# Ledger of designs, part 71: peptides against a protein of PDB entry 3V4L

Target 1, 386 residues: chain A of PDB entry 3V4L
Amino acid sequence: GQPLAKDKVALLIGNMSYWEHPKLKAPLVDVYELTNLLRQLDFKVVSLLDLTEYEMCNAVDEFLLLLDKGVYGLLYYAGHGYENFGNSFMVPVDAPNPYRSENCLCVQNILKLMQEKETGLNVFLLDMCRKRNDYDDTIPILDALKVTANIVFGYATCQGAEAFEIQHSGLANGIFMKFLKDRLLEDKKITVLLDEVAEDMGKCHLTKGRQALEIRSSLSEKRALTDPVQGAPCSAEALVRNLQWAKAHELPESMCLKFQCGVHIQLGFAAEFSNVMIIYTSIVHKPPEIIMCDAYVTDFPLDLDIDPKHANKGTPEETGSYLVSKDLPKHCLYTRLSSLQKLKEHLIFTVCLSYQYSGLEDTVEEKQEVNVGKPLIAKLDMHRGL

## One batch from the design tools (peptide; made by RFdiffusion4, then SolubleMPNN)

Design b1_p12_8_s2 (from b1_p12_8, 8 letters changed)
Fold by OpenDDE base, seed 5:
Structure b1_p12_8_s2 (fold): chain B 386 residues (1-386), chain A 12 residues (1-12)
Amino acid sequence: as target 1 above (386 residues)
Amino acid sequence: EVPVPGQIILEE
C-alpha cells in the first residue's frame, strides 16, 4: 500500500536580521512560500523569522514535542551557516563575529533527537553555506546516530561551498527555493523530487560552477511529502500534537470597540508567520458631528521592541509586510509585531482614538486598553528559561 | 569585519 504518515510536522526558520553579520533578504519570501506549500501538503507548519540562539533552541524543543512514532518531521533553515567535520551549524541572529559551534545549532544533534522520537521520515532542507569556519576548531563529539533508514538532507549547496542569494530590488526567492517550490507538490519519493530540483538548478547559468544541490539520504522506503496522514487523530499523542499546533496558530478574535463619542473601531489580526502578526484598525462608524478621527495602537509590551515610527502605517508595505497585504482589509492603519516569541506576558496594548468635532479647534482623545492574551507562538512560552 | 562563512549576496 502507499506509505501513511501518522502526522506531518514542519519547522521553518528564516534568519535575516543578523546583529554582527551581513543582513539577508531571501529567507523572508522562502519561508513564506514554503509554509504555504507545506500547508497544501497537510503539514502542521511553524514558521519563524529572526531567532536568537535561545529562541532557536526553544523552537527546536517545541518541534521535537510534536514528533512521535511514524510522524514526518521536516526542518527548513535559511540563513548564515557553516559545516565543520561533516556537522552543519545554523547561525542565530545574535551570534558574535566570529561565531563558533557554541553560538550555533548543530543539525546532527537535532537529527539524533528526531531519531529518538521514532519518526517515519526526517527531512532537512538547509539553505545555508557549507564552507568550513576556520575560527571554530571545536570537534563536536556526537553520539553515534541510529540506523533508521528514513533520513533525507537537501543541502542548497555542495560540501565546502557557499550558498547565494541574488540581490533584487524587489521580493525574490533564494536560489534553492526558486527551484524547490516548482516541484514540492509532486507525488514523488522525496529523494527523486530533490534530484529533479538538482537538475533544474544545474541548468541555471547563475549557479553553474558556484552552487549545486547535494542530496544525502538513507531513505530505504518510497516516502513522499504527499503521503496522506493516517486516519482521524485517535491517539492521545495525536490529540496533544493537534492541540499544541493549534495553540501556536490561534489568532485573537476580531473586536468591535465602541468609544463614548459614538465612534466604532474594528480591530483585526492577521498572521504573516508564527511569530509575526499584523494588527489593523478601521473606523466602521463615525457620528456626522465628528469631522476627523484616527485610531492608533500604542503602549505595547517592552519585550516586543516596537518602534512607534513603524507602527500605525497607512499600508501593510510601510510596516515591512509585503506578502500578506493582498489578504488584508483596505483603508486601515497597520502595525507589524515581528517578535511574538519575545512576549512573556499577555499582549496588552492601548487603542487611542483621536478625533475632532465640527466647530471645535481642539482634538479630543479617548483610550481603551485591549488584552488579546498570548497570540500565535507566544502561547508556547519560548521564554520560560530566562 | 572578519570574513566568516555565510550566505553571499550576489549583485546581478
Scores: peptide ipSAE 0.046, ipTM 0.729, DockQ to the pose 0.352
Fold by OpenDDE base, seed 2:
Structure b1_p12_8_s2 (fold): chain B 386 residues (1-386), chain A 12 residues (1-12)
Amino acid sequence: as target 1 above (386 residues)
Amino acid sequence: EVPVPGQIILEE
């Protein structure tokens, strides 16, 4: 019979904005495109950008809570990384220079925990370097992995080699995602699909002799990412998993704010990632006696580290949002919240209306506080340990 | 500075 997944869950992490290391660009596009493809494959996807060590640990713990017997688990990582003694280490954005295993997440430890959940399939897609870190002589004593015959690693590069981005003018994929995205929806065994991606990448003149895809698999069954999910959630655990995922993807409802001057503002919200939200404001009604008016958002929680210089932009692109700009309403002011994982409390902020009456030189201001609760990933309370 | 292992940006 066709293999069935009990459910399908993916965690995608893209680290770019390193503190002590070279900044990357491709993980932004790669995580976004992979999220959209995995959603078409009926995956529950959590997509996260620019995580600290602590935030990465919590994201992995929350991902492991969504895993159960016969669930397909997929972990994608794009960022800096290394490989020592056959162990793959993902580098958080706050990692020191030089970093060590104590500052990084070991993929083989995550695999051990996934095997304890009795998962139906474990897929790791690692878009990172696999060079040895000569500053880390730590030999991790890992417990022996179980023989589950359901593991697939797709490494963007071979052992001891680098993974590369291509610097184009504008938004571009990393080399691995450039070829993976064209094949990912194919109804093929995942190891066959990755082998076709390896052949396609091997034709690229830029990476020839520099980067090659490596596939490591114990997968004994014909499992595909296209495998259908077993029907409606019939267990309490499946219901809890669906509710937990839904909470992590719930946007605030759009609001119509009414000011005393008679101006009406539409306040809207859009998700770029599970931890990245865009707020937009538009004037939907203006009395004729008001000649000019603008609606600014301000007074954000300090935990979000919002620079006012990057808030209230006339375009999504001026906020650093290039991916969702087509789906946003035009003629708004836009603000990008890129660190929703840091939010400990409700998202409370101020909408400030600045306006001028016909025949008065003085600008008038009205303010309204808005509470939108915990948006997106902030509902998971990833900070419960601090 | 000793190069730490990480993704490299290729210029075209």
Scores: peptide ipSAE 0.048, ipTM 0.722, DockQ to the pose 0.367
Fold by OpenDDE base, seed 1:
Structure b1_p12_8_s2 (fold): chain B 386 residues (1-386), chain A 12 residues (1-12)
Amino acid sequence: as target 1 above (386 residues)
Amino acid sequence: EVPVPGQIILEE
């Protein structure tokens, strides 16, 4: 019979905004497009951008809590990385220059922990460089991995080689994701699918002789990302997993705010990623005596590191949101909350209405405080160790 | 500067 997954869970990490290293662009598009494809494959997807070491550790720990016997686990990483002695290291955005293994996440350590969960399939898609880091002389003594015969690595590049993104004038995929996305929905054994992606990448003139996909697999069974999820959650653990994932993707409900002047504001929320939310405000009712009015959001928690210069924009694109702009209401003011993983408390902020009456030169302000609880990934309390 | 291992942007 066709293999069944008990469930399917993916963690996608895209690191771009490095503090001490060259900034990347491709991980934004790659994580977004891969999220949408994996959702069509019935994966529970957590998508995270720009994580610190601590935040990456917590994201991996939360991902491991979603894994159980016969669950398919997929880890995707796009960012800076290195490989020493066959161990792959993902570089957090706060990593020093030079970085070492102590500042990075070892993929083989994550694999060990996934094997302890008795997973049905372990897929690693690593869109990072595999060049040796000569500043890291640490030989990780990894315990011998269990023989689980259910592991697949797709490396965007060969051992000791670099991974590349194409600098285009617009948003573009990294080279690996550009070819992976075209085949990801195919009902094929995951190793066969990746071999076809490798052949497609091998035809790319830009990467010919510079980057080639490497597949490392112990997968003894015909397992595919298209494998159906086994029906109704048969275990208490599957119910808990479904509830935990649902909590991490719960948006605040849209609100209608009423001001004393009679102006009504619609406050809405959209998810770009599990840690990135767009807030939008629109005037839905204005009394005729009010000639002008605008609704600004302000007084955000300091943990979110929101620059007011990037808040309350007339377009989503002016906030840095290029991917979800088509799905957003028009004629709003938009604010992009990146780094929802940093939120320790409830998201409390102020909606400030600035308005002018007909025949008065002075602007009037009314303010309302809004508490939306913990949105998206902030519900997982990724900070419980700080 | 020793090139730190990381993704490289290719210009088209």
Scores: peptide ipSAE 0.031, ipTM 0.696, DockQ to the pose 0.369
Fold by OpenDDE base, seed 3:
Structure b1_p12_8_s2 (fold): chain B 386 residues (1-386), chain A 12 residues (1-12)
Amino acid sequence: as target 1 above (386 residues)
Amino acid sequence: EVPVPGQIILEE
């Protein structure tokens, strides 16, 4: 029969906004597109942008809690990285310059932990450089991996080489994702699918002789990303896993705020990623005596590090939200919360209505505090331990 | 800048 997955879980990390390193662009699009494709494949996807070392560790720990016997685990990473002594290191956004293994996440350590969960399939898609870091001479003493015969690595580049983005006039995929996305939905053994992606990427004139996909596999079974999930969760652990994933994807309910002046505001929420949410406000009712009114969001928790200059934009794109803008209502003010992983408490903020009456020179303000609880990834308390 | 391994933007 076709192999069955007990469940399918993916963690996707895209690091772009490095503090001490060159900023990237492709991980934004790559994580978003891969998230949508893996969701079509019935994966439970956690998608995270711009994680610190601590946040990456916690994201991996939460991902490992979703893994169990016969579960398919997929880790995708796009960002800076290096490879020393056959160990792959993912570089967090807060990594110092130069970074070392102590500032980075070792993929082989994650693999060891995944093997302890008795997973049905372990897929690593590493869209990062594999060049040696000459500033880190640490030889990791790794314990011998178990022989699980269920491991697949897709490296965006060959050993000792760099991975590339293409500078386009707009948003573009990285080279690896550009070709991976076209085949990811194919009902093929994952190693066969990746081999076809390697052939397609090998035709790219821009990366020819600079970047080539490397496949490393011990996969002894015909397993595919298309393999169906086993039916209704039969274990308490499977129910807990489903609930944990659902918590990480729970948006606040849209609400209608009513101001004393008789203005009604719709406050809405949209997920761009598991840690990125768009807040939007719209005037849904205005008394005729009010000639002008705008609904601003302000007084966000300091942990979110929201610059007011980037809040309350007339378009999603002005917030840096280019991907979900088509699914958002028009004629709103938009605010992008890009660091929901940093939220320790409930998301409390102020909606400020600024308005003007016909025949009055002065603007009037009314304020309402809004508590929306912990949105999306903030429900997982990725700060457990700070 | 210390040249650190990372994704490189290729110009077309």
Scores: peptide ipSAE 0.044, ipTM 0.725, DockQ to the pose 0.376

Design b1_p12_8_s3 (from b1_p12_8, 4 letters changed)
Fold by OpenDDE base, seed 5:
Structure b1_p12_8_s3 (fold): chain B 386 residues (1-386), chain A 12 residues (1-12)
Amino acid sequence: as target 1 above (386 residues)
Amino acid sequence: SVPVPGVIKLEA
């Protein structure tokens, strides 16, 4: 019979905005496009940008809570990384220079924990360097892995090699994702699919002799990313997993704010990633006596590090939101919240209406506080250990 | 100093 997944869960991490290291660009597009493709494959996808060490650990822990017997688990990482003694290390955005194993997440430790969950398939897609870090002399004492015969690694580069990002003036995929995206929806054994991606990458003149896909697998069964999810969630565990995932993807409801002057503001929310939300405001009603009227959002929680200079923009692109801008309403003011994982409290902020009456020189202000609870990933309380 | 391993930027 066709293999069945009990469920399908993916964690995608894209690190770009490093504190002590060169900033990247490709992970933004790569995480976004991979998220959309995995959703078409009925994966429950958590997509996260620019995580600290602590935030990455918590994201992995929450991902492991969604894993269970016969569940397909996929981890994608795009960012800086290294490989020492066959151990792959993902570099958080807050990693020091130089970084060491104690500042990084070991993928083989995550694999050990996934094997304890008795998963149906474990896929790692590692879009990072595999060069040795000579500043890290640590030999990780890894516990012996179980023989589960359900593991697939797709490394964007060869052992001991670097990964490359092509500098474009605009949005572009990384080298690995450029080829992976064209095949990801194919109903093929995952190792066969990745082998075809390796051949396509090998034909590219930019990557030839610089970067090649390496596949490492123990996959004894014909498992594909297209494998259907086993029907209605009959188990209590499947219901809990569905509720946990739904909780992490719940947007605030759109609101109509009414001010005393008779102006009505529509407040809306859109997800770019599981930790990135766009707030947009529009004036939907204005009395004719009001000649000028602007509505802006302010007074965000300090934990979000919202720079007011980047808030209330006339376009999504001016906020740094280039991917979802086509799906957003036009003629709004836009604010991008890029660090929802940092939110400890409810998202409370102020909508400020500034307006002028015909024949009055003075600007009038009205304010309304808005509480939208914990949006998206903020519902997982990833900071509960601090 | 040996550089830390990391993604190399190529000019297009």
Scores: peptide ipSAE 0.388, ipTM 0.889, DockQ to the pose 0.378
Fold by OpenDDE base, seed 2:
Structure b1_p12_8_s3 (fold): chain B 386 residues (1-386), chain A 12 residues (1-12)
Amino acid sequence: as target 1 above (386 residues)
Amino acid sequence: SVPVPGVIKLEA
């Protein structure tokens, strides 16, 4: 019969805004497009941008809680990285220069923990450098991995090689994702699909002799990303997993705020990633005696590190939101919250209405506090380890 | 100094 997955879970991490290293651009588009494709494949996807070491550890721990016997696990990483002694290290955004294994997440340690969950399939897609780090002299003593015939690595580059980001004037995919996205929905064994992606990437003149896809697999079965999820979640563990994932993807409901002056504001929310949300405000009703009015959001929790200069923009693009701007309502003010993983408390903020009456020179202000609870990934208590 | 390994930016 066709193989069945008990469930399908993916963690996608895109690190681009490094503190001590060259900033990247491709991970933004690559994580977004891969999220949409994996959702079409019935994956439960957690998508995270710009994680610190601590935040990456917690994201992996939460991902491992979603894994169980016969579940398909997919980890995608796009960012800086290295490979020492056959161990792959993902570099967090707060990693020092130079970084070492103590500042990074070892993929083979994650694989060990996934094998303890008795997963049905383990897929690693590593869009990172695989060059040796000469500043890291640590030889990881990895415990012997269990012999499981269900592991697939897709490396965006060869062992000991660098990965490359082609500079474009606009939004563009990274090299690996550019070819992967065209094949990812095909009903093929995952190793056959990745081999076709390797052939397509090998035809690209920009990457020829610089970067090539490497496939490492123990996969003995015909497992595909298209494999159907086994029917209704009958186990208590499957119900808990579905509820936990649903909580991590719950947006605040859109609300209508009514001010004393008779102005009505629509407040709305959109997810760009599991840790990135757009807030938008629009004036939906204005009394005729009010000649000018604007609705600003302010007083965000300090943990979110919101610069007021980047808040309340006339376009989503001015906030750095280029991907979801087509699905947003027009004629709003937009604010991008890019670090929801840092939110320890409820998201409480102020909506400030500034307005002017006909025949009065003075501007009047009204304020309303809004509590939207913990949005998206902030419902996963990623901070429990502090 | 040897640079730390990382993604290299290529001009198109």
Scores: peptide ipSAE 0.388, ipTM 0.888, DockQ to the pose 0.375
Fold by OpenDDE base, seed 4:
Structure b1_p12_8_s3 (fold): chain B 386 residues (1-386), chain A 12 residues (1-12)
Amino acid sequence: as target 1 above (386 residues)
Amino acid sequence: SVPVPGVIKLEA
């Protein structure tokens, strides 16, 4: 019969904003586009940008909680990385220079843990460098992997090779995602799909002789990303998994704030990623006696590291939000919360209304505190391991 | 910076 997935779960990590390493750009677009494609394939997708070592460990642990017998697990990583002795290391944004294995996540350790879950398919898509790190002399003594014959690695580059990011004037995919996205929805065995992506990538003059897709697989069955999810969640575990995923993707409801002056503000929320939310404010009613009126968001939790210089922008793009700007209402003030994984408590912030009456030169301010609970990934208490 | 392996930026 056609193979069935018990469920399909993906963790996508894009690291760009490195502290001690060159900043990347491609992971932003690549994680976003891959998220949308995997959602069309009925994957439960957690998409995360710019994770520290601790945050990456917790994201992997939460991903592993979504895995169970016959579940398809997909891990995508875009960022800096290296490969020592056939072990792939994903580099967190807080990794020191030089980084070592102790500062990084080993993909083969994640694979071991996925095999313990008796997953139906394990797919790793690694859009990272595979060059040896000569500053890491650690020989990982990994336990022998179980023979599960359900493993696929798609490496954006060959062993011992570097991965490349093409500098464009605008937003562009990385090299691997550029070709992967065009085929990802095809009903093909995942290894056949990746072979076709490798052929398409091999035609690219920019990458020819520099970067090539490597496929490493032990896949005894015809498994595809298009494989249907097995029916209604009849198991307690499937219900828990669905609830856990839904919890991690719950946006705050849009609010209408009413100020004493008679101004009404719409406060809205949009998800860019599981850890990235846009807040937007718009004036929906203004008394005629009020000539100027602006609604600012302020007093965010300190753990979110919100720079006020990037808050309350007239466009989503000025906040660094280039991908969801088409889906946002126009003529708002926009604020991008890019680190929701850091949020320990409820997201409480102030909406400050600044306004001027006709015939008065002085600005008046009114403030309302807003509690939106734990939005998106902040509902996963990624911090409970402390 | 210490030369660590990483994604290399190419000019288009």
Scores: peptide ipSAE 0.385, ipTM 0.885, DockQ to the pose 0.365
Fold by OpenDDE base, seed 1:
Structure b1_p12_8_s3 (fold): chain B 386 residues (1-386), chain A 12 residues (1-12)
Amino acid sequence: as target 1 above (386 residues)
Amino acid sequence: SVPVPGVIKLEA
């Protein structure tokens, strides 16, 4: 019969906004497009941008809690990285210059922990450099991996080689994702699918002789990302996975705020990623005696590092949101919350209505506090270790 | 100093 997955879970990490290293752009589009494709494949997807070392550790720990016997686990990473002695290191955004293994996440340590969960399939898609870091002299004594015959690595580059980001004037995929996305929905053994992606990438004149896909696999079974989820009655573990995933993707409900002046504001929420939310405000009713009015959001929790200069924009694109702008209502003010993983408390903020009456020169302000609880990834309490 | 390994930007 066709192999069945007990469940399918993916963690996607895209690091771009490095503090001490060159900023990247490709991970934004790559994580977003891969999220949408894996959702069409019935994966439970957590998508995270710009994580610190601590936040990456917590994201991996939460991902490992979703894994169990016969579950398909997929880890995608796009960002800076290196490979020492066959160990792949993912570089967090807060990593020092130079970074070492103590500042980075080892993929083979994650693989060890996934093998302890008796997973049905382990897929690693690593869109990072595999060059040796000469500043890291540590030899990780990794325990011998179990022979599980269910591991697939897709490396965007060869061992000891660099990965490249092609500079485009607009939004573009990284090289690996550009070819992966065109085949990801094909009902093929995952190693066959990746081999076809390698052939397609090998035709790219820009990367020919610089970057090539490497496939490392022990996969003995014909498993595909298209393999259906087993429709057996939800085990207690399957219910926990469904609840945990649902918590990480729960948006606040849209609100209608009513001000004393008779202005009504619609407040809405959209997810760009599991840790990135757009807030939008619109005037839905205005009394005729009010000639001008605007609805601003302000007084965000300090943990979110919201710069007021980037809040309350007339377009999603002016906030840095280019991917979800087509699905957003028009004629709003938009604010992008890009660090929801940092939220320790409830998301409480102020909606400030500034308005003018006909025949009065002075602006009037009314304020309402809004509590939306913990949105998206903030429900997972990724900070429980501090 | 040898640069740390990282994604290299290519002009198109």
Scores: peptide ipSAE 0.386, ipTM 0.887, DockQ to the pose 0.376

